Peptides against a protein of PDB entry 8YR4. Designs and how they scored, part 2

Target 1, 309 residues: chain A of PDB entry 8YR4
Amino acid sequence: PRGSPALQLVVLICLGLMGLERALNVLVPIFYRNIVNLLTEKAPWNSLAWTVTSYVFLKFLQGGGTGSTGFVSNLRTFLWIRVQQFTSRRVELLIFSHLHELSLRWHLGRRTGEVLRIADRGTSSVTGLLSYLVFNVIPTLADIIIGIIYFSMFFNAWFGLIVFLCMSLYLTLTIVVTEWRTKFRRAMNTQENATRARAVDSLLNFETVKYYNAESYEVERYREAIIKYQGLEWKSSASLVLLNQTQNLVIGLGLLAGSLLCAYFVTEQKLQVGDYVLFGTYIIQLYMPLNWFGTYYRMIQTNFIDMEN

## One batch from the design tools (peptide; aimed at target 1 L240 N291)

Design b1_p8_3_s1 (made by RFdiffusion4, then SolubleMPNN; from b1_p8_3, 5 letters changed)
Fold by OpenDDE base, seed 3:
Structure b1_p8_3_s1 (fold): chain B 309 residues (1-309), chain A 8 residues (1-8)
Amino acid sequence: as target 1 above (309 residues)
Amino acid sequence: PFTLEQEL
């Protein structure tokens, strides 16, 4: 944002907090490893208590789950409100200015409520897209890269290769299946709009329908439209289950391969028991945001297609 | 409302 040095500073702070989240994603598994190793070695209570307290504090900062509600993420989200509002307002003003530059014929051919709805959708789509790219997509890709580097340096190149192959296959299949699924979703949305338009038309012509006693005929036509919609909805929902199952299988195979390799290295005394726990914990942490990647990819693709039109 | 189809 060229106009406010304060907002530029807030953006830099948010980027710094995003970097801190990436560091926490590495540190939390490391501290959890250290706890397991200290428990295995029967370390003195003071060392164990300090490491556990530090782990819990780091976990509080990181949070957990899809869209980690950790302190750092909450602070980032809080600070980003001002940047989002500034960006939204700027996009809204640009759209509004562009609408005023459009020909009178364009305005006469459209209802003002439709124009406003297009503007609101455009603003929401752009601001949402940017937020998903910056706060979800880019960080997830960064965590994968950091993970590959970390495992390659501290475990063995084989672990880095397993993570690389697993995540590359996961992302590729997510994209391919999401693109395939987008056809079913578009068909569903088109039929939903057609079903809604038919219901609205029938209700607007209520007097005519009643005059001809055609109520039963309109209800049957609406029922047929609903059945057709539900057939497309089922395909969309079934394709989502297939995507989720495919993702689960890929992560399961990566977790299996890496866990077996880690267990083997622990039996050979090349790694500690805590390193096995670290690997599993870290892979699960990488997986949690990846569940949303198909949704983000679809939103990105939809919003780009809607901006080209 | 973009239903975030939660791919959970």
Scores: peptide ipSAE 0.030, ipTM 0.704, DockQ to the pose 0.169
OpenDDE base, seeds 1, 2, 4, 5: peptide ipSAE 0.028, 0.025, 0.026, 0.026; ipTM 0.722, 0.693, 0.676, 0.697; seed 2 fails the geometry check

Design b1_p8_3_s2 (made by RFdiffusion4, then SolubleMPNN; from b1_p8_3, 5 letters changed)
Fold by OpenDDE base, seed 5:
Structure b1_p8_3_s2 (fold): chain B 309 residues (1-309), chain A 8 residues (1-8)
Amino acid sequence: as target 1 above (309 residues)
Amino acid sequence: PFTDEQEL
């Protein structure tokens, strides 16, 4: 933020903590590998106890991966509160000043509650978009790149290729299916708004409805609108299940191919048993944030549409 | 998992 050196330092600390999370995502699987190898070799208790304690400490810092409440993530979120508040207030004041510069005709043609709703949506959309891009999307893409590099350097190049192909296919299918699903969600939301508007109009005209003894007719019309909504909701929900199953299939195929290849190299004594466990653990860690990628993509699209209005 | 979190 321009004008507050303290908040600029907090932003730099948050970026440093994000870098630390990326390092922890690599270190935690490595320490877990080392525990498995030490257990296999029947290593002395002192070496095992130190490695286990170090692993648990690193796991406390990391948490359960992206979207988990790890210590580093919690500390970053805590420090970011002041930056978010500053950014939100700055955007809100910019929108408010711009609204005051608009023509009297623009204000007379709109209800004050609609203008306020546009301002609040605009503020939330800008701040949300920035937060999702910086804290969710960019870190997820960085973890994928780090994963590809790690497996290409420390495993055979075939592992890096499997991860690259699996992640590229996963991202592509997630985008394509999410865009397809967004059409069903828009249709659902439009029908929900129309159903709600009809219910509000019927309730505002309750005296007229009562005068004509039309309560049963209005209830039946509302029931028909709900049935139409539920038909669109079913399409939205079914498309979500299809997305999740498609993602699960891509994960399953990537995990199968990589796990079979890893098991083969362990049988050939080129890799250790711990390296098999590392591969499976690291792949699962890469997939945890990717399960939310469709949500992030949708939120980004919604926030862009809300900024254009 | 992909969730329909409504942005408030």
Scores: peptide ipSAE 0.034, ipTM 0.746, DockQ to the pose 0.175
OpenDDE base, seeds 1, 2, 3, 4: peptide ipSAE 0.035, 0.038, 0.033, 0.028; ipTM 0.771, 0.772, 0.758, 0.731; seeds 1, 2, 3, 4 fail the geometry check

Design b1_p8_3_s3 (made by RFdiffusion4, then SolubleMPNN; from b1_p8_3, 5 letters changed)
Fold by OpenDDE base, seed 1:
Structure b1_p8_3_s3 (fold): chain B 309 residues (1-309), chain A 8 residues (1-8)
Amino acid sequence: as target 1 above (309 residues)
Amino acid sequence: PFTDEVEL
């Protein structure tokens, strides 16, 4: 925001808080590792209690990772409200100014309420997209990269490779299956709109339908349209289940391969029991935000199409 | 889990 130094400072603080979230995503598994190692060594209660208290405090700050309602995430969201409002207002004013520059012929062809609804959807779409990109998509990709670097540096390079291959396969399959699903969703939405339009048209013509005693015929036509819709809805819903199961399988295979390798290195005394628990905890933390990645990808695609229209 | 219902 070029015109307000206060809002620029808030943006810098929000970026700093995003950096802190990334640090917490590494520190929380490390502290959990340390608890497991202290328990294994039968360490003194004072050392254990301090480490557990520190872990719980860090976990309160982090929450469940990216997309969770942790204290740092909530503080960032709170501070960002003013920046979002500034951005929204700027986009809204730009759209409104542009609408006033459009030809009289463009305005005469559209109802004023439809024009306002297009402006509101455009503003919400742009602001939503920017928020999802900056606060969900980019941080999730950063956490994956940080994870690969961490495991490559502090574990054997094979762990970094497993995380890289697992996450790359997960992202690729999520994109490919989401693009495939988009065809079914578009077909469903088109048939939904057609079914709704038939119902509205039949109800607007109710006098004519009643005059010809055609109520049973209109009901049967509507039933056929519903059956056709439900056939497309089933394909959309079944494709979602297939996406979720494919994602679960990829993460399960990555967790299996990495957990077996960790267990092997613990038996060889190259890693501690806590390092096995760290790997499992860290992979689960990476998986949590990835559950929403397909939603973000779809929203990005939809909102880009809505901006071009 | 990915859900189609989060129409924001």
Scores: peptide ipSAE 0.032, ipTM 0.755, DockQ to the pose 0.213
OpenDDE base, seeds 2, 3, 4, 5: peptide ipSAE 0.030, 0.031, 0.026, 0.028; ipTM 0.752, 0.749, 0.719, 0.733; seeds 3, 5 fail the geometry check

Design b1_p8_3_s4 (made by RFdiffusion4, then SolubleMPNN; from b1_p8_3, 5 letters changed)
Fold by OpenDDE base, seed 2:
Structure b1_p8_3_s4 (fold): chain B 309 residues (1-309), chain A 8 residues (1-8)
Amino acid sequence: as target 1 above (309 residues)
Amino acid sequence: PFTDEKEL
C-alpha cells in the first residue's frame, strides 16, 4: 500500500507469518514422528509429556489443515483486515470516480439490472440453508456422537468424556460467539446497503453532479461512507477471527487432554502406539467440519431472520 | 451475498 508505512509494516509482518506457517507445516509432522518414536521406545513419561505438549502447542499455532484456522493464520487474517480494507476502498473509489467520468447515456440505461440481483439473494438463502443443515450440520453432529461412542467403547470412558466435554464446550462457545457476532454482521450489512444506496443515488444524479462540478464532493461523501462501512466490516471480520481462535483453543485443549491421557495409557501398556495415532487423527477429522459449524449456525440464524421479513 | 465464509 503506497502512502502508509504502518500498512507496509503490516504486510511485511503478514509475509513473515506466512513463512512461519510454512515452517509449522514441516515441524508438526516432525514432532508427531518424534512422539511415535518415543512411544515405540517406551521413553520416560516426562520426555513424552513434553514432546506431546510441544506438538499440541505447534498444532495450535498451525491449525488442523484445510479449512481450519490456527493461531498464526488467525493473526495473519486479523492483521490483513486493514490491508484488505485499504485496497478495497482504493478500488471502490477508483471505480466510483470512473463511473462519474462515463457518459450520461451510460447512466440512463442501467435502471433495470440492479433490482434483479436483490431478489436472487433471498431464494439462494433458503435453498442453501436446507443444504447446510442436511449435508453439514446433521453429519457433523452424527460424527461427534459416533466419536463419543467409539472412544467410550474402544478406549476408556475418560476419552469419551473428554470428547463430550470438548465438543459440548465447542458447540456452546460457537453458538454464543456466533450470536454475539451476528450483531456486528447486521450492522455491517445495513451500512453496506446504505453505502451502496448513496453510490447509486450519486450516479443517478450524475447530470446534476456534473453540472455543479461536484464530483470531488460526491467522491468524498462516498469515501466517508466506505470508511464507516469498513469500521463495521473490521468488527465483523475481527469477531470471526475471535470465533476461529476460540474454536481452535477449545480443540487444542481437548487434543492436549486426550493426547496426554492416551500417551499415559500407552506408557502403562493399556493402549498401543496405534491407538495414540488413531485418537489424534480422529480428533483432527472431527475438527475440520466443526470449524464451519459457526458459519452454518450463522447462515441458519441469518436466513431465519431474512425469512421473517 | 454476505459470504462471511471463513477463508478457505
Scores: peptide ipSAE 0.064, ipTM 0.774, DockQ to the pose 0.121
OpenDDE base, seeds 1, 3, 4, 5: peptide ipSAE 0.043, 0.061, 0.055, 0.057; ipTM 0.788, 0.761, 0.749, 0.788; seed 3 fails the geometry check

Design b1_p8_4 (made by RFdiffusion4)
Pose (drawn by RFdiffusion4):
Structure b1_p8_4 (pose): chain A 309 residues (1-309), chain P 8 residues (1-8)
Amino acid sequence: as target 1 above (309 residues)
Amino acid sequence: SDTVTPLF
């Protein structure tokens, strides 16, 4: 925010809260390991109670699920509401003030609905791009790197390889499948618009009664168009199911390899019992934000082209 | 629309 000082402070607080969320993401599974290790060694009730309370408090601060749930990140959403309102207003006002100064030939040439759709989509594009990228993409790529470092240095050497390969395969397969699916989605959307146009045309022109008893003909053409649309929709949605399955298979293979290696190492007195639940929890925690990357890829590309317009 | 079928 260029103008107001009160908003730069809010931006800095939001970035600090994002850092704190990353620290909590690292911290909570460590406390879960400590609780399990204390539990297996018959520890007194005092230290166990205090450690349990601390773990529960940390789980409360972190998202109880999917990271979009915690007290942190919600304070962020609140402050970001206040901040993103300013940018939205500024961009809309700049567009509206520019559209009123262009010459007449320009306005006579282009329609109004198209010009206004471009402007609205542009403002939404800039806002969405800022929110998606800064608060949902970079933090996840930071979580993956932090996890790789933690497992490779403080846990063992092989688990770094396991996490690295798993996440690399996940990202690569997600991007590869997503481009194909986008092609299918565009193909389906064009037909959907054509079907809607045919239905609107048949409704507007109540001449079907005049030039024939042609109600059946209008119904048949509509059915054919619906069938064509349904075929294209089935293709698109089947592609979506495939994408979900391949992502799940990749995470599952990574979890299987890590769990087996951790169990074997625990039986050989190299690792403690808590390290198993540490690995499992952390792998699930990494998986949860990764579920929404094909959508982010699609939205970032679309919003980039829209902003360019 | 986009949907996710999660493993967990």

Design b1_p8_4_s1 (made by RFdiffusion4, then SolubleMPNN; from b1_p8_4, 3 letters changed)
Fold by OpenDDE base, seed 5:
Structure b1_p8_4_s1 (fold): chain B 309 residues (1-309), chain A 8 residues (1-8)
Amino acid sequence: as target 1 above (309 residues)
Amino acid sequence: DDFVIPLF
């Protein structure tokens, strides 16, 4: 934000906290590995207790695996409120000033309530897009890259390749199926609006409907519109289940391949029991934000469409 | 493109 050095500092702190979250995502599985190894080796209580305490503290900072409930994420979200308010207000004022520069003919041709609704959607879409890109999409992609590098360096190149292939396939399928699903959602929303418009038109013309004793006819027309809507809603919901199941299958295959390979290397004494646990926990941790990636992609597409209007 | 600038 040009003109407020305090908010610029807050943005830098938020970026630093995002970097810390990425570091925690690597450290938490490592400390969990170390606990498993210390338990396997029957290590002294003092070493175990220190490692457990450190792990629990790191886990408190990270949160419950989604990244959204940790102390660092909560602190970042809290600090970001002021930046978001500043950005929202700046966008609202820019849109409002631009609306006042438009011709009187443009204002007379449009209902003021529609113009305000477009402005509010435009503002929320810009601020939402930025928040989703910066705080959800970019961090998730960074965690994937860090994960690939970590497994390639500390385990074996084969683990890095498995993670790379699984993540690439997951992202590709998520995009393709989400784009395919977006067509069903658009059709559903169009039919929802048409169904709602019919209900509004029937209620606005209630005197005419009552005069002709057409209440049963209007109810039946509304029922038909609901059935058509529900047929499209079913397709939209079924396509979401298909997306989730496809994602789960890719995860399951990647976890199977990597877990078998890890178990084999543990039997060959090339890896420790803790490394098997690290692999499983780290992979599951990488997949948790990815379950929402289809939602983020859809929100990005919606926000772009709402910004172009 | 121009709307990305208000962050700085």
Scores: peptide ipSAE 0.014, ipTM 0.542, DockQ to the pose 0.025
OpenDDE base, seeds 1, 2, 3, 4: peptide ipSAE 0.012, 0.014, 0.014, 0.013; ipTM 0.519, 0.515, 0.519, 0.552; seeds 2, 3, 4 fail the geometry check

Design b1_p8_4_s2 (made by RFdiffusion4, then SolubleMPNN; from b1_p8_4 with T3F T5I)
Fold by OpenDDE base, seed 1:
Parts: structure tokens; C-alpha cells; sequence
Structure b1_p8_4_s2 (fold): chain B 309 residues (1-309), chain A 8 residues (1-8)
């Protein structure tokens, strides 16, 4: 934000808090591993109690991932409110200034209330898009990269490869199925608009419908339009269930392959029992934000379309 | 491009 050094400092603090969240995402599984190892080794109570207390504190800072907000995430969100308000206001003023620079002919051809609604959607779409990119998409991709590096360095290159392949397959299938689903959603929305238009036209022509006693005919035409809509709605909803099941299958297969490999390395005494628990907890933690990735991708596409208009 | 500049 040019012109406000206080808001620039808040942005830097928010970026620092985002870095801290990434560090917590690595540290929490490590401390959980250490607890399991200390329990396995029958370590002194004082060492165990300190490690457990530290783990619980780190877990409080981290939270439960997407859907369970941690202290650091809440603090970041709180600080970001002022930055978001500044950015929103700046975009709104730029759009409003641009609307005043447009020709009288452009204004005479459009309803003022529709123009304002498009401007408000545009502003909300820009600010929403930026928030999703900066706070959800980029951090999720960073966590995946950090996870691949971590498993490659501290476990074995095979673990990094399994995580890479599973995440790449998950992302690719999410994109491909979301693009395929977008066709059904567009067809559904087009049929919804056509069904609404028919209802409006029938009601605007109410006098004519009444004069010809055509009420039953208009109701039957509306029923046919609803049935056609519901057939497209079903395809859209079924495609979402298919996406979720496909994602769940990829997660399950990745977790299975990596867990079997980790268990094998523990039986060969190349890894500790705590490392098996670390792997499972870290992988589940990586998958939590990915469940929302298809939703973010769709929101990004919608916000781009609303910004181009 | 111009919309990314207001963030910083």
C-alpha cells in the first residue's frame, strides 16, 4: 500500500506470520514424533512432560489446519482487515473515477443500479481473488514443496517421490475434473436463466394467458423447463461427488503407499516408530488444505470472469 | 498488472 508506512509494516508482519505458519506445519509433526520416541524409549518424565507441553503450545499456535483456525492465523486475519479495507477502498475509488470518465452515451445505455452492482462485484472479485491467492493457494503450494523437501532430506528420496507423485496426481485430477464439471455448471446456469425467463414472460403476459384459459399449458411448459433444469443440476451435483471421491481415493492410495514404505523402514531399524507417526500426521495435514483447492480454483475462475466483465 | 500494485 503506497503512502501508508503503517500498513506496509502490517503487510510485512502478515508475511512474517505466514512464514511462521509454514514453520509450525513442520515443527508440530516433529514434536509429535519426539513424544512417540520418548515414550518408546521410556524416557524420564520431565523430558516427556516438557516435549508434550511444547507440542500442545505449538498446536495451539498452528490450529487444526483449514477449518480450524490457529492463533497465528487468527492474528494474521485480524491484522489483514485494515489492509483489505484500504485495498478495497482504493479499488472502489479507481472504478468510481473511471465510471465518471466514461462517455455520456455509455451511461445513457445502462441502468445505474446495474453498473454499481457490476462495480461492487468487480471490487469483491479482485479483493477475494487476491486474498485466496495470497492466503490459501500460495501457502498450500509452499507447504507441499516444503513437505517434498523435508521427506526427501530426512527420510529417503522415495518418500519425497511418493509425496510428489500423489500431490501432482491430486492437483492434476482436481483441475481436469473441475474443468469437466464447469461445462455441466454452465449448462445448468443457462437452463436456470431460461426457466426464470419463461416464468417472467408468462407472468408479464398474465392477461393473455387468462383470456385464452392457457394456465394449464403455461404450467406444463414450466414443469418441462424445471425437469430439464433438474437433469442438469443432478449432473452438476453428481460430478462434485465424483470429484470428492476421486480426491479421497488418491489420498488413500498415497497414504497407503507411504505408510507401508515407512513401516518397512521402521522394521529394518532405518526409521523410528515416531517417524511413522510423523509421516501419517504430516501427510494428513498436507491433505486438509487440498480438499479446498478445487473450491479455490473454481472461485478463482469465477472471479476472473467477473473481473473481465 | 495495475491491480497487483495496490497490494504493496
Amino acid sequence: as target 1 above (309 residues)
Amino acid sequence: SDFVIPLF
Scores: peptide ipSAE 0.010, ipTM 0.567, DockQ to the pose 0.025
OpenDDE base, seeds 2, 3, 4, 5: peptide ipSAE 0.009, 0.010, 0.009, 0.009; ipTM 0.567, 0.559, 0.587, 0.576; seed 4 fails the geometry check

Design b1_p8_4_s3 (made by RFdiffusion4, then SolubleMPNN; from b1_p8_4, 3 letters changed)
Fold by OpenDDE base, seed 1:
Structure b1_p8_4_s3 (fold): chain B 309 residues (1-309), chain A 8 residues (1-8)
Amino acid sequence: as target 1 above (309 residues)
Amino acid sequence: EDFVLPLF
């Protein structure tokens, strides 16, 4: 935000809070590991109680792992409201200024309410795209990279490789299945619009339909259009279930492979029991934001198309 | 490209 040092400071604070969220995502599993190790070693109550209290405090700061429910995330979101309002207003004023620079012939050829609705979509698409990129996509990718590095350095290169392969497969399948689903959604939306257009045309021609007693014929044509729509809707909905099931399968296989390897290393006394719990909890934390990644990817594509228009 | 520059 050029021109407001206060908002620049808020952006820097928000970036600092994002860094803190990444640190919390690593620290929370580590403190949970330490609790399990202290319990296994029958450590003194004072050390255990301090570690548990610290873990609960860190978990309060982090929240539920969905990236939206923690104290730090809520504070970041709260501070970002002013930055978003400034950005939205700046984009709206730029669009509005540009609309005033356009020729009278351009304005006479378009409905003012349609132009404003396109402008509002454009502004919402820009602000939405930025929010999704900066606060959801980039942090999720950073957490994956940090996770791969962490497991490669503190466990073994094999754990980092398993996480890398599982995350790469998950992301690739999410993209491929989302692109495949986009075809069914486009076909559904085009058939929905055609079904609505037929209903509108029948109602606009109500006098003609009544004059010819063609009411039953128009109802049957509308029924056929609905059946065709429902066939495309089913394909769209079934493709979503298939995406979710495919994601769940990749998660399950990754968790299985890594958990078996971790259990084996614990039996060889190369890792502690707490490290097994750390692995499971950390992997689950990485997967929580990834469940929404297909939705973010789709929203990014939609917002890009709406911004080009 | 020009729209991303005013944000920073």
Scores: peptide ipSAE 0.010, ipTM 0.548, DockQ to the pose 0.024
OpenDDE base, seeds 2, 3, 4, 5: peptide ipSAE 0.010, 0.009, 0.009, 0.009; ipTM 0.554, 0.549, 0.582, 0.563; seed 2 fails the geometry check

Design b1_p8_4_s4 (made by RFdiffusion4, then SolubleMPNN; from b1_p8_4, 3 letters changed)
Fold by OpenDDE base, seed 3:
Structure b1_p8_4_s4 (fold): chain B 309 residues (1-309), chain A 8 residues (1-8)
Amino acid sequence: as target 1 above (309 residues)
Amino acid sequence: EDFVIPLF
């Protein structure tokens, strides 16, 4: 925001908090590993209590597995409200100014309420797109990269390769299945609008429907529209279940392969029991945001299309 | 390109 150094500082603080969230995502599994190792070694209570207290504090900062409930995430979200409001207001004012620069002939040819609704969708789409990119997509990709680096450096190159292959496969399948699914979603939304339009048309023409005793005909016509809608809704919902199942299979296979490899290295005394727990907890933590990645990808794609219009 | 600029 070129006009407010205070908001620029808030953006920098938000970026710093995002970096801190990434650090917490690595540290929390490490501290959990250390607790398991200290318990296995029957370490002194004071060392254990300190490590547990530190872990709980880091978990408080991180929050739940989606990251959205952590103190750092909440603080970031709180600070971002002012930036978002400033950006929204600036986009709204730019659109509103541009609408006033348009010719009278353009305004007479369009319903002002429709133009305003398109503008509101456009502004919401811009702010939504930016929020999803900055706070969900980029951080998730960063966590994956950090995870691959971490496992490659501290465990073995094979762990980094497993995570890389699983995440790459997961992302690729998520994109491909989401694009395939988008066809069913578009068809469903088109049929929903057509079904609603039929109901509105029948109710607006109520007097004509009564005059011709056509109530039963309009009800049957509406029923047919609902059945067509439900057939498309089923395809859309079934495609979502297929996406979720495909994602779950990739996660399950990745977790299986990595867990077996980790267990093997623990039996070979190359890794500690805590390292197995670290692997499992870290992988689960990486996968929690990814469940929403298909939703974010779809929202991004929709918001881009809505911005081009 | 113009929309990335309002964030900074």
Scores: peptide ipSAE 0.012, ipTM 0.548, DockQ to the pose 0.025
OpenDDE base, seeds 1, 2, 4, 5: peptide ipSAE 0.010, 0.009, 0.010, 0.011; ipTM 0.547, 0.552, 0.583, 0.558; seed 2 fails the geometry check

Design b1_p8_5 (made by RFdiffusion4; failed a check: a repeat of another design)
Pose (drawn by RFdiffusion4):
Structure b1_p8_5 (pose): chain A 309 residues (1-309), chain P 8 residues (1-8)
Amino acid sequence: as target 1 above (309 residues)
Amino acid sequence: SFSSESDS
């Protein structure tokens, strides 16, 4: 925010809260390991109670699920509401003030609905792009790197390889499948618009009664168009299911390899009992934000082209 | 537990 000082402070607080969420993401599974290790060695009730309370408090600060739930990141959403309102207003006012100064030939040439759709989509695109990228993409790519470092240095050497290969395969397969699916989605959307147009045309022209008893003919054409649309929709949704399945398979293979290696190492007195639940919890924690990357890829590309317009 | 992405 160029103008107001009160908003730069809010931006800095939001970035600090994002850092704190990353620290909590690292911290919570460590406390879960500590609780399990204390529990297996018959520890007195005082230290166990205090450690349990602390773990619960950390789980409360971190998202109880999917990271979009915690007290942190919600304070962020609140402050970002206040901040993103300013950018939205400024961009809309700039567009509106520019559209009123262009010459007449320009206005006589282009329609109004198309010009206004471009402007609205542009403002929404800038806002979405800021939000998606800064608050949902970079933090996850930072979480993957932090997890790789933690497992490779403080846990063992092989688990770094396991996490690295799993996440690399996940991202590569997600991007590869997503481009194909986008082609299918566009093919389906064009037909959906054509079907709507045919239905609107048949409704507007109540001449079907005049030039024939052609109600049946209008109904049959509509059915054919619906069937074509349904075929294209089935193709697109089946592609979506395939994407979900391949992502799930990749995560599952990574979890299986890590769990087996951790169990074997625990039986050989190299790792403690808590390290098993640490690995499991952390793998699930990494998986949860990764579930929405094909959508982010699609939205980032679309919003980039829209902002360019 | 696994979950799936949805269309939007």

Design b1_p8_5_s1 (made by RFdiffusion4, then SolubleMPNN; from b1_p8_5, 6 letters changed)
Fold by OpenDDE base, seed 1:
Structure b1_p8_5_s1 (fold): chain B 309 residues (1-309), chain A 8 residues (1-8)
Amino acid sequence: as target 1 above (309 residues)
Amino acid sequence: MFFDEVEV
């Protein structure tokens, strides 16, 4: 934000908190590993109690792994409200100024309520896109890269390769299946709008329908439109279940391969029992935000289309 | 879980 040093400082603090969230995402599994190792070694109670207390504190700061429930994430979100309001207001004023620069012919051809609704959509799309990119997409990709580096350096290159292949396959299938699903969603939304338009037209012509005793005919036409909509809705919903099942299968196979490899390295005394628990915990933690990645990808595509219109 | 937020 040019012109407010206070808001610039808040942005820097929010970026610092985002860095802290990435550090917590690595530290929480490490402290959980250390607890398991201390339990396995029958370590002194004082060392165990300190490590458990530190883990619980780090877990409180991190939260539940969905990017909205941790203390650090909530603090970041709270601080960001002022930055978002400033950005929204700036975009709204730019759009509003641009609307006043448009020709009288453009204004005479459009309903004022439609113009305002387009402006509100445009503002929401820009601010939404920025928020999803900065707070969800970029951080999730960063966590994957950090995870690959961590496993490659501290375990073995094979673990980094398994995570890389699993996450690359997951992201690729998520994109491909989401693009395939977009066809069914567009068809569904088009049929929904057509079904709604038929209902509105029938109600606007209520007197004519009543004069001809055509109520049963209009109800049957509306039923046919609903059945056609439900057939498209079913395809959209079934394609979503297929996406979720495909994602679950990819993560399940990656978890299986990495867990078997980790168990083997523990039997060879190259890794500790805590390292097996770390691997499983870290993969599950990476999986939680990835469940929403297809939603973010879709919203990014929609928001770009809404900005071009 | 992927929720299609229905664009209203």
Scores: peptide ipSAE 0.019, ipTM 0.632, DockQ to the pose 0.177
OpenDDE base, seeds 2, 3, 4, 5: peptide ipSAE 0.008, 0.023, 0.019, 0.017; ipTM 0.446, 0.640, 0.597, 0.614; seeds 2, 3 fail the geometry check

